# Peptides against a protein of PDB entry 5IXI, part 23

Target 1, 141 residues: chain A of PDB entry 5IXI
Amino acid sequence: TPLLDASSLEYLFAQGQYDLVKCLAPIRDPKTEQDGHDIENECLGMAVLAISHYAMMKKMQLPELPKDISYKRYIPETLNKSIRQRNLLTRMRINNVFKDFLKEFNNKTICDSSVSTHDLKVKYLATLETLTKHYGAEIFE

## One batch from the design tools (peptide; aimed at target 1 V48 I94 F105)

Design b2_p18_5_s3 (made by RFdiffusion4, then SolubleMPNN; from b2_p18_5, 11 letters changed)
Fold by OpenDDE base, seed 5:
Structure b2_p18_5_s3 (fold): chain B 141 residues (1-141), chain A 18 residues (1-18)
Amino acid sequence: as target 1 above (141 residues)
Amino acid sequence: NKGLDEFLEKVKNYPLFE
């Protein structure tokens, strides 16, 4: 709700990424099996936001992005461990879908410049608040 | 941003996991 200056927003965005990945801000417990899948999808979305922000800050075009970019360093460590325990076909599907989403999103950020780094930070923090148990209550209250 | 919101919605609703 309150307007944040650029410096404050940058700090919160960086800290939020760290807290999510390190599980200092744990993701909420799923209510159903499908809810668990939705939570995992949201985490992959968070990874897309984080990677796209990184690419924009580095002024990298799509061909310049490393071909081995992965969600693994941008999702909760607990979720990453869970995914690694799944069978090969499932992991391949996750990897392929993630790369497709990342490419699609980068067309709207790096290529088209329709989404700014500011937008990415705001959406990341907003999603983080809804995805985690108690994180960000003071910021978005 | 409407475009970003729509993308996030697609991600959330895509059946990625078994």
Scores: peptide ipSAE 0.104, ipTM 0.727, DockQ to the pose 0.636
OpenDDE base, seeds 1, 2, 3, 4: peptide ipSAE 0.030, 0.030, 0.030, 0.029; ipTM 0.622, 0.620, 0.626, 0.622

Design b2_p18_5_s4 (made by RFdiffusion4, then SolubleMPNN; from b2_p18_5, 10 letters changed)
Fold by OpenDDE base, seed 4:
Order: sequence, then C-alpha cells, then structure tokens
Structure b2_p18_5_s4 (fold): chain B 141 residues (1-141), chain A 18 residues (1-18)
Amino acid sequence: as target 1 above (141 residues)
Amino acid sequence: NEGLDEFLQKVKHYPLFE
C-alpha cells in the first residue's frame, strides 16, 4: 500500500466511510452464499472500527457512548435496508452480537493491545479495498 | 496490529444472520 501522511490518511478515512455508507463505493458482488455472509460480516466489522475510532477521538469509553449505538449509520445503506427486512429474531441476534463484538474490541484490542486511531484508519481503508467492486483501487492510487 | 487482525478474523467467520 502507498505511504500516506497523517493528513492524507485522515481525509481518505473520512471519505471512505462516507462512500461506503452512501454506496458510492458499492460492495462487491458475492461469489457464493458464504461469500455474501462474509461480506456482510466484514461490513459489520467496519462499523466496529468506525465507532471505535470515533470513541477514541472523543476520548470516550463504551459506557459513555449512547446506549442505542448501533451499526446502522456505519454500514452500507443497502445492507442496512436488507437487515431491516429480516425477521425480528434475526435482527435481535445481529444487534446483540454486534454490541458484544464492539465491547470485546474495546476491552481486548483498544485497552489491552493499545490499538491507535492510525491503526484503525489503515485497517478500515485496507478492508474497504477488498469489500468494494473497484473503489479500492481509486483510494490507493 | 495483530490484536486487530485477530478480532476481525473472528468477526469474519462469525455468522451474524441466518
């Protein structure tokens, strides 16, 4: 990957989040059913990264975040719409698992491993490259 | 970061939906 200074990385990270959520960088087509599941899981993982980055920038711990914090504003709008169409039990499962993962990420990765905001941005952009159809190439040009 | 990669690997292989 190209070397980016702090300012460039900050800009690309912000732009990448916007493009992913607004589907300006559409997620790639799944090759199989399992691939589709992997894509959705990665999107939810991206939400964890984005929320954690936000919390770190605001110097907030998870208990200080809004109790209703969720993935909804941090995943592709198309995926969010798809999730809303699923049955109640499935939606509850997704919500619970997401919250558990977010908590685990904060406790075991941010607090214990001292992951920086820089690391989160790099990982986010790298994952974005693999998730999207062709936008990843543009980001790293 | 190994910790971050490990976490994301868990997420990737955990089915969050039916």
Scores: peptide ipSAE 0.109, ipTM 0.733, DockQ to the pose 0.735
OpenDDE base, seeds 1, 2, 3, 5: peptide ipSAE 0.030, 0.097, 0.030, 0.031; ipTM 0.625, 0.727, 0.629, 0.628; seed 5 fails the geometry check

Design b2_p18_6 (made by RFdiffusion4)
Pose (drawn by RFdiffusion4):
Structure b2_p18_6 (pose): chain A 132 residues (1-60, 70-141), chain P 18 residues (1-18)
Amino acid sequence: TPLLDASSLEYLFAQGQYDLVKCLAPIRDPKTEQDGHDIENECLGMAVLAISHYAMMKKMSYKRYIPETLNKSIRQRNLLTRMRINNVFKDFLKEFNNKTICDSSVSTHDLKVKYLATLETLTKHYGAEIFE
Amino acid sequence: DSMFSNAKSVFEKFISDF
């Protein structure tokens, strides 16, 4: 018997996206520059997941689906790199919705689960309360 | 660009547990 029902899961998914975007769920610190880039790439993956879920729910830009801190960081880079980030994101999104949804038979439930499960490892102390 | 050298593999790894 699982802990959450569909309603709580949907709410938690919406809250999780809110936390990720508004940085209430701050992304973990990088161990290396490579780890940092990997984290940014996971953020792009999270944006793909959020958009794919939205499109899936209604039966049908990454900027509004990533932490604002990474957004401000990306906005500081040269234009070609930003075009590059857009292209990489588009490729991820296309590849995910055209192949992975079908191949791995990804439902909306699995998607929200992966999203939140990824928040547990992508962000600092998710679900914990720290008092000073 | 080193920033994107692993972008593909990182995404694949990210979505592999579906």

Design b2_p18_6_s1 (made by RFdiffusion4, then SolubleMPNN; from b2_p18_6, 6 letters changed)
Fold by OpenDDE base, seed 3:
Structure b2_p18_6_s1 (fold): chain B 141 residues (1-141), chain A 18 residues (1-18)
Amino acid sequence: as target 1 above (141 residues)
Amino acid sequence: DPMFANAKEVFKKFFSSF
């Protein structure tokens, strides 16, 4: 992955987001209930990466992002559907937790310029490879 | 929701893996 040129990395990152969200690269089956929760949280983490990348590319800071920013468009549709079926309080909690982690990530990692858009793409794709069923085997092999 | 039980830990591990 780190060996990919900028153009290829950009394409794969965009395609990877699409594949994850559209479940063309389905997430792996959980081994346990706890594993299922970990998978969901990793998906939320992927959303943080995607949103942070977007903000960085647009040279936007978090306060400049839309107030209605959400993980909804950055996680697998199946997971999004599952979350929508949960009660209002749970959904609110998920949203709050996500926003907190987004802020934390940006404050501690992005603001100090320790992480670049390149790093975000690499991390995203690397996680995608382990999170999904056989995705990117031809790329990372 | 049990999802939150280890959420912070999962995210910490996720970010620390950078």
Scores: peptide ipSAE 0.370, ipTM 0.879, DockQ to the pose 0.698
OpenDDE base, seeds 1, 2, 4, 5: peptide ipSAE 0.342, 0.356, 0.344, 0.356; ipTM 0.871, 0.875, 0.862, 0.874

Design b2_p18_6_s2 (made by RFdiffusion4, then SolubleMPNN; from b2_p18_6, 7 letters changed)
Fold by OpenDDE base, seed 3:
Structure b2_p18_6_s2 (fold): chain B 141 residues (1-141), chain A 18 residues (1-18)
Amino acid sequence: as target 1 above (141 residues)
Amino acid sequence: DPMFKNAKKTFKKFFSSF
């Protein structure tokens, strides 16, 4: 992986979020059903990274975020559409699991200042490369 | 829902690099 300066990293992080959400960088095809679930969970993880980065940049603690905070605008639109088509109980469970995950990540990782915004961007882009089809090949190879 | 069976494992693996 080539060394990226701060400005390049910021640009790629912003563009990467846009590409993931708008499906300009489509997520990879699952190899199995379980792989499909792993992909969805990784997308939720990407949402946690994005939201945590946002909170850190705004110097906001988790309780200061809107109570209706959601993964919806931080995951691929196709996945969001798929989730919205699932039954109410499933959607509620996804929401709860996501909120718990976000809370745990922030409490155990962010609050301890063990992870910086830089680390979040790097992790996001690294995951984006493996999660999507052919994204960033020229950048990270 | 099979999505949640390995959720904790997936999340742990996801953030193990930190």
Scores: peptide ipSAE 0.229, ipTM 0.819, DockQ to the pose 0.717
OpenDDE base, seeds 1, 2, 4, 5: peptide ipSAE 0.210, 0.210, 0.093, 0.206; ipTM 0.800, 0.798, 0.696, 0.793

Design b2_p18_6_s3 (made by RFdiffusion4, then SolubleMPNN; from b2_p18_6, 7 letters changed)
Fold by OpenDDE base, seed 1:
Structure b2_p18_6_s3 (fold): chain B 141 residues (1-141), chain A 18 residues (1-18)
Amino acid sequence: as target 1 above (141 residues)
Amino acid sequence: DEMFKNAKKTFEKFFSSL
């Protein structure tokens, strides 16, 4: 990825979050069933990045976040609707896996100061490029 | 079950580059 100044990176990160959630940058079509699952998992991973970035910017530890914290507002709306249509057991499992990973990521990465907000933004944008259809071509050209 | 096991592996791989 190209080197971006702090202000440009902050702007692109904020805009990228909006574009992903609102499906202005639609996720790519899956090539296989497994690819579809990988795409969903990467979207949930993007939610972890976004939430962790938010927490770091607010100088909040994960236990200080609301108990109702969820991936729902940090993933593509189409995926959110799809998940809501799944049965209760599946939704519970998704919630548990997500929360467990969020905690693990926070403990092993954020709390250990191995990753900065800058790193999160770079990872987010880099993933956004590969996850979506033709997004950011002009940025990473 | 296998789906969610794979999900965790995908997450681990996803963040390994950080």
Scores: peptide ipSAE 0.257, ipTM 0.825, DockQ to the pose 0.669
OpenDDE base, seeds 2, 3, 4, 5: peptide ipSAE 0.167, 0.175, 0.172, 0.251; ipTM 0.759, 0.760, 0.758, 0.823

Design b2_p18_6_s4 (made by RFdiffusion4, then SolubleMPNN; from b2_p18_6, 7 letters changed)
Fold by OpenDDE base, seed 3:
Structure b2_p18_6_s4 (fold): chain B 141 residues (1-141), chain A 18 residues (1-18)
Amino acid sequence: as target 1 above (141 residues)
Amino acid sequence: DPMFANAKETFKKFFSSF
């Protein structure tokens, strides 16, 4: 929550990323197929937040990031496995969409606004709480 | 892939919720 001190927020953000990726905080069950798609897209959004946070912390701009930057290390492993099983064209589309959104986010949100690393952590954890099965309920309660 | 059908809208909502 926004009430967390900087150290606690940093820890929870790091742990939250780990828990999401390693599926220790499993994503919620979709209620419908559309809900499933929304969940996947939210996961990709979480990857955008994580990567943007990383770039900001390292004082890097998008062009300075590795060309092979990908969502793969920033989404649940189960989702990553699912995506890898999709055909090449679909995977390419996902990559392109992700890169486009990453650029859009950085240009319109990071560069053109006052969004800070703090804001990214808060947004990440807040989304994590709703995206996963009862993760951090005691923290945000 | 149906995933892309509402991707843009989903991300817009995601970012606007900041």
Scores: peptide ipSAE 0.340, ipTM 0.868, DockQ to the pose 0.729
OpenDDE base, seeds 1, 2, 4, 5: peptide ipSAE 0.329, 0.279, 0.295, 0.280; ipTM 0.865, 0.834, 0.843, 0.842

Design b2_p18_7 (made by RFdiffusion4)
Pose (drawn by RFdiffusion4):
Structure b2_p18_7 (pose): chain A 132 residues (1-60, 70-141), chain P 18 residues (1-18)
Amino acid sequence: TPLLDASSLEYLFAQGQYDLVKCLAPIRDPKTEQDGHDIENECLGMAVLAISHYAMMKKMSYKRYIPETLNKSIRQRNLLTRMRINNVFKDFLKEFNNKTICDSSVSTHDLKVKYLATLETLTKHYGAEIFE
Amino acid sequence: DPSLANAKSVFDNFISDF
């Protein structure tokens, strides 16, 4: 018997996206520059997941689906790199919706689950309350 | 771009547990 029902899961998914974007769920610190880039890439993956879920739900830019801090960080880079980030994101999104949804038979439930399960490891102290 | 050199691999690993 699971902890959450569909309603709580949907609400938690929406809250999780809110927390990730507004940085109430701050992304974990990088161990290395490579780890940092990997974290940015996971963030693009998270944006793909949010968008894919939205499109799936209604039966059909990454900027509004990633932490604002990374957004400000990306806005500081040269234009070619930003075009590059856009291209990589588009490729991820296309590849995910064209192949992975079908191949791995990804439902909306699995998607929300992966998203939140990813928040548990992508962000600092998710679900915890720290008092000073 | 070093920041995206492994982007594809990271994404594949990210979605591989579906």

Design b2_p18_7_s1 (made by RFdiffusion4, then SolubleMPNN; from b2_p18_7, 9 letters changed)
Fold by OpenDDE base, seed 1:
Structure b2_p18_7_s1 (fold): chain B 141 residues (1-141), chain A 18 residues (1-18)
Amino acid sequence: as target 1 above (141 residues)
Amino acid sequence: DEMLKNAREVFKKFFSSF
């Protein structure tokens, strides 16, 4: 990935979040059923990155975030709709796995300070390149 | 749920670059 100045990185990170959620940068087609599951799980990972970045920018730890914090606003709308159609037990399991990992990553980003906001933005954009069909072709050329 | 079966492993790999 090319070196970006701070302003460009911030802009691309914000735009990338919007493009992912609004499906303007659609996620790639799965090659297998397992690949499809991996893609969905990576989307949940993207939500962890976005929420962690938000928390760090607001100088908040997870206990200070609203109790209703969720992945729903940080994943592709198509995936969100798909999850909402699944049964209650499945949705509960997804929520539990997500919150457990969010808690773990919070320790890594805020408590241990091993990951910076810069690192989160870089990881987010790099993942968008591989997760979506054509995103960032010119940016990362 | 098959989606969640390997979710934790996928997350570990996802964030291993940090």
Scores: peptide ipSAE 0.180, ipTM 0.769, DockQ to the pose 0.634
OpenDDE base, seeds 2, 3, 4, 5: peptide ipSAE 0.175, 0.174, 0.176, 0.176; ipTM 0.766, 0.766, 0.761, 0.761

Design b2_p18_7_s2 (made by RFdiffusion4, then SolubleMPNN; from b2_p18_7, 9 letters changed)
Fold by OpenDDE base, seed 3:
Structure b2_p18_7_s2 (fold): chain B 141 residues (1-141), chain A 18 residues (1-18)
Amino acid sequence: as target 1 above (141 residues)
Amino acid sequence: DPMLENAREVLEKFFSSF
């Protein structure tokens, strides 16, 4: 696990989000089709972490977040493009699944204060290291 | 969509680390 001070962790978390979304840290090549699906769903998980972190930092409850909040800005652009090419019903289902997971995550971990913003950053960066190609090799031992 | 077939399983594993 990385040993980072608060400022460094904040920077790396922000940069990591940018790198993931902009595909500067491209997601790893799937080993199988199923692995590809797993990667896509982990990206949704990353979006949950990012949005939850944002809400916590802004001291906002989920209902206070904009109604148009979506995973779209928190996943790799390549994946977002892929999802946009899927049919409307599928996109609606993906959105619903994401919203359900976001609510579930917040209810089970955020509302009871069992997860801190620090925990979210660490989990996010740790996942980036495994999810992307060679990202964080200099940070994680 | 194949992505949705295992979404809950993957995300549950993902969040179980907390």
Scores: peptide ipSAE 0.334, ipTM 0.857, DockQ to the pose 0.687
OpenDDE base, seeds 1, 2, 4, 5: peptide ipSAE 0.332, 0.332, 0.330, 0.330; ipTM 0.856, 0.856, 0.856, 0.855

Design b2_p18_7_s3 (made by RFdiffusion4, then SolubleMPNN; from b2_p18_7, 9 letters changed)
Fold by OpenDDE base, seed 4:
Structure b2_p18_7_s3 (fold): chain B 141 residues (1-141), chain A 18 residues (1-18)
Amino acid sequence: as target 1 above (141 residues)
Amino acid sequence: DPMLENARKVLEKFFSSF
């Protein structure tokens, strides 16, 4: 991975979020059923990173965010549609997992440690390389 | 709950990289 200045990282991070959500950088095909579940959970993790970055940029604490905060606008649209087709209990479980980990990430990483917006962007972009089929081919030359 | 436990394992590994 080439060295990127702050402005380049900001641009790539914004573009990466757009590409993931709009499925321009499609997520990789699961090798097994378990792999499929892992991919979906990584997408929830990406949502936590994106939301945390937003909150930090706006200098907001998690309690200041809307109570109806959700992963929906921060995951691939195809996955969002898939989740909406699942039964109520499953959707509740997914939502509970997301909210618990968002809170945990904030407490353990944002409040109790020194993770920066820079760190979040790097982690986000690095995860896109492994989560998607061929993201970064033209960027990480 | 196997679903929740699996999700926790994945996300814990996800965030441990920081």
Scores: peptide ipSAE 0.399, ipTM 0.897, DockQ to the pose 0.599
OpenDDE base, seeds 1, 2, 3, 5: peptide ipSAE 0.394, 0.397, 0.395, 0.394; ipTM 0.895, 0.896, 0.892, 0.895; seed 5 fails the geometry check

Design b2_p18_7_s4 (made by RFdiffusion4, then SolubleMPNN; from b2_p18_7, 8 letters changed)
Fold by OpenDDE base, seed 5:
Structure b2_p18_7_s4 (fold): chain B 141 residues (1-141), chain A 18 residues (1-18)
Amino acid sequence: as target 1 above (141 residues)
Amino acid sequence: DPMLENAREVFKKFFSSF
């Protein structure tokens, strides 16, 4: 609800990324097994936001991004460890799905300049509030 | 993998705010 200046938003976004990845802001407990899968997919969505923000800040198009860019550094470490335990075929499928989502998001939303870095930061922080257990309670209250 | 079953739907909902 409170409006944040650009500097405050930048700080919160950077800190939020760190807290999510390092599990300092742990993801919420799933209500069902399907909810657990939804949470994992939302984490991949957070990775899409983070990478897209990175690309925009570097003024890079998708073909210019490093070919080895992946979700691995942009999701909770606990989730990344869980995914690593899955078989090779599953991990390949996860990679392909993520790449497709990243491509779709950038082509249809960022490349046409319909979404700004500001919008990405707001969406990221808003999702942190709902995805994690207690993060951002005072910020979004 | 059940994670991938409705991944596209989850992503569509996730990005619908844009």
Scores: peptide ipSAE 0.227, ipTM 0.805, DockQ to the pose 0.715
OpenDDE base, seeds 1, 2, 3, 4: peptide ipSAE 0.218, 0.211, 0.211, 0.133; ipTM 0.799, 0.792, 0.793, 0.693

Design b2_p18_8 (made by RFdiffusion4)
Pose (drawn by RFdiffusion4):
Structure b2_p18_8 (pose): chain A 132 residues (1-60, 70-141), chain P 18 residues (1-18)
Amino acid sequence: TPLLDASSLEYLFAQGQYDLVKCLAPIRDPKTEQDGHDIENECLGMAVLAISHYAMMKKMSYKRYIPETLNKSIRQRNLLTRMRINNVFKDFLKEFNNKTICDSSVSTHDLKVKYLATLETLTKHYGAEIFE
Amino acid sequence: SGLDEWFEKVRHAPPLVD
């Protein structure tokens, strides 16, 4: 018997997206520059998941689906790099919706689950309350 | 799963720097 029902899962998914974007669920610190880039790439993956879920739900830019801190960080880079980030994101989104949804038979439930399960490891102290 | 593999590939995509 699971802890959450569909309603709580949907709400938690919406809250999780809110936390990720507004940085109430701050992304974990990088161990290395490579780890940092990997974290940014995961964030693009998270944006793909959020958009894919939205489109799936209604039966159909990454900027509004990533932490604002990374957005401000990306806004500081040269234009070519930003075009590159856009292209990589588009490729991820296309590849995910065209192949992975069908191949791995990804439902909306699995998607929300992966999203939140990824929040548990992508962000600092998710679901915990720290008092000073 | 396939979703986890996809996500892992997304994580280890090449860096995007100036």

Design b2_p18_8_s1 (made by RFdiffusion4, then SolubleMPNN; from b2_p18_8, 5 letters changed)
Fold by OpenDDE base, seed 4:
Structure b2_p18_8_s1 (fold): chain B 141 residues (1-141), chain A 18 residues (1-18)
Amino acid sequence: as target 1 above (141 residues)
Amino acid sequence: SGLDDFLEKVRNAPPIVD
């Protein structure tokens, strides 16, 4: 596994986000129903990482972000379409869970652990490899 | 790490179903 410099990591992180959202790097097929739920939750986690990275780069605190901040721009489009087809109560629950994840990450991980934007990019790409079907071979193999 | 713990918690969170 080659060492990535800062510029290469920045490029790969940006491209990785695009590939995940546009389904150019499709998420892996679930092995079980529970696995499918885990994959969806992990996608919400990926959204938290991406949003947190954005906020840190803009030197913004979470309360300064729009109240309507959403996972929609940061998850696979296929999953977004699936969520939109679910009933209103379920969509509200998903939003609440996402908000809770974001709040928890900000309070306990970013603030307490001094996570850097570099750490977020590395973890995002590593998770992307595990989450998707064939992505990451050129980075981590 | 804190990031690993967070992602594990997210992955293992209860399913959100109809």
Scores: peptide ipSAE 0.460, ipTM 0.910, DockQ to the pose 0.843
OpenDDE base, seeds 1, 2, 3, 5: peptide ipSAE 0.445, 0.445, 0.448, 0.451; ipTM 0.904, 0.904, 0.905, 0.906

Design b2_p18_8_s2 (made by RFdiffusion4, then SolubleMPNN; from b2_p18_8, 6 letters changed)
Fold by OpenDDE base, seed 5:
Structure b2_p18_8_s2 (fold): chain B 141 residues (1-141), chain A 18 residues (1-18)
Amino acid sequence: as target 1 above (141 residues)
Amino acid sequence: SGLDEFLEKVKNAPPITD
């Protein structure tokens, strides 16, 4: 496994976020309907990681984040388009679920386990490899 | 790790359907 220094990791993390959102690294095809739901939830999880990383870098706590914080800019554009086509109640539920994920992560994971920005970048990239079709297979080999 | 546990919980969360 190649050694990733801080600057390289920062670069890869930024590029990985861009690749996921812009669908340059497309998410994997679902094998079942349930798998499709799991993939969507994983994308929401990725948004939580990205937002939490941003907040930590800015030294912001969850209550200090905007109340209208959204997953929309942190998930694949194709998924965002798909969600926008769903009915209002479903979209509201997705928003609530995402906010619950974010709260749970910040309260239980960041606060309790002392997760660092380094840890978030590594986990984001590692998850990106499994979530997408052919992304960065060589990064952690 | 806590990160792994979180991502697994997210992945396995109940589906949101219409």
Scores: peptide ipSAE 0.504, ipTM 0.919, DockQ to the pose 0.869
OpenDDE base, seeds 1, 2, 3, 4: peptide ipSAE 0.497, 0.501, 0.503, 0.503; ipTM 0.917, 0.918, 0.919, 0.919

Design b2_p18_8_s3 (made by RFdiffusion4, then SolubleMPNN; from b2_p18_8, 6 letters changed)
Fold by OpenDDE base, seed 4:
Structure b2_p18_8_s3 (fold): chain B 141 residues (1-141), chain A 18 residues (1-18)
Amino acid sequence: as target 1 above (141 residues)
Amino acid sequence: SGLDEFLEKVRKAPAITD
């Protein structure tokens, strides 16, 4: 596994986000129903990482983010379409859970553990490899 | 790490279904 410099990491992180959202790097097929749920939750986690990275880069605090901040721009489009087809109550619950994840991450993980934007990019790309079917071979093999 | 613990918690969170 080659060592990535800062510029390469920044590029790969940006491209990785695009590939995940546009399904150019499709998420892996679930082995079970529970595995499918785990994958969806992990996608929400990826959205938290991406949004938090954005906020940190813009030097914004969580309360400064729009109240309607959403996972929609940060998850695979296929999953977003699936969620939109679920009933209203379910969609509301998903939104609430996501916001709880985001709040917890920013209040505890970032603040208490002093997570950097560098750490977020590395973890995002590493998770992307595990989450998707074929992505990451060029980076982690 | 804190990131690993967070992602593990998210992954294992209860399913959100209809």
Scores: peptide ipSAE 0.578, ipTM 0.938, DockQ to the pose 0.893
OpenDDE base, seeds 1, 2, 3, 5: peptide ipSAE 0.567, 0.575, 0.570, 0.571; ipTM 0.936, 0.937, 0.937, 0.937

Design b2_p18_8_s4 (made by RFdiffusion4, then SolubleMPNN; from b2_p18_8 with W6F F7L H12K L16I)
Fold by OpenDDE base, seed 3:
Structure b2_p18_8_s4 (fold): chain B 141 residues (1-141), chain A 18 residues (1-18)
Amino acid sequence: as target 1 above (141 residues)
Amino acid sequence: SGLDEFLEKVRKAPPIVD
C-alpha cells in the first residue's frame, strides 16, 4: 500500500473531522452502558487531538488559546445535543474533565513524546476508523 | 506510544453521570 503524501493526509484529516462532527461517519453503537460511556469519553479525546493539532499549526500554547475553548465543535452533533440535555452540574463536570484531558495531553503526551502534527493526523484517522461504524478502512488498506 | 496510552486512559475514565 502506497504511503499517503502530505497533501492527501491533510485532506483526509480535515474531511474526517467534518464527517465525525456532522455524523456522516456515525459513531458505533454501544454494546453496554459502560461501552457508551467509553465512546463518549473517546469523543472528548478526539476533540483533544483536533484542538491540539489546531494549536500546533497556529504555534499556540495552551494558555494562549481562548479561555472559552470547548469540545462542542469537535464532537458528534448528536452527542453534543445529548450533553446539552443533562443538568448544569453534569455539564460543568464534563467541561472540567475535558479541560483536564486537554491539559494532560499537552503537558505530558505532546511534550514527553514529541508528537508532531503528522502523528496527530494519523492517530485521529486511525481512531476514527475504530470509533465509527464503517469509516476509513481504505485509508490503511 | 504516548498517543495510544492517552486515548486508552480517556476511554477508561470514570463515566460522568447525572
Scores: peptide ipSAE 0.508, ipTM 0.921, DockQ to the pose 0.897
OpenDDE base, seeds 1, 2, 4, 5: peptide ipSAE 0.495, 0.493, 0.504, 0.502; ipTM 0.916, 0.916, 0.920, 0.919

## One batch from the design tools (peptide; aimed at target 1 F101)

Design b2_p19_1 (made by RFdiffusion4)
Pose (drawn by RFdiffusion4):
Structure b2_p19_1 (pose): chain A 132 residues (1-60, 70-141), chain P 19 residues (1-19)
Amino acid sequence: TPLLDASSLEYLFAQGQYDLVKCLAPIRDPKTEQDGHDIENECLGMAVLAISHYAMMKKMSYKRYIPETLNKSIRQRNLLTRMRINNVFKDFLKEFNNKTICDSSVSTHDLKVKYLATLETLTKHYGAEIFE
Amino acid sequence: TAMEGLDEWMSKVRHTEIY
């Protein structure tokens, strides 16, 4: 018997997206530059998940689906790199919706679950309350 | 499973070289 029902899961998914974007769920610190880039890449993956879920729900830019801090960080890079980030994101999104949804038979439930399960490891102290 | 597939996809996304 699971902890959450569909309603709580949908709400938690929406809240999780809110927390990730507004940085109430701050992304974890990088151990290395490579780890940092990997974290940014995971964030692009999270944006793909959010957009894929939205499109799936209605039966059909990454900027509004990633932490604002990374957005500000990306806005500080040269134009070619930003075009590059856009292309990589588009490729991820296309590849995910064209192949992975079908191949791995990804439902909206699995998607929300992976999203939140990823928040548990992508962000600092998710679901915890720290008092000073 | 779907979750394994998603983990594999995310892993590929994580380790994508951009720079």

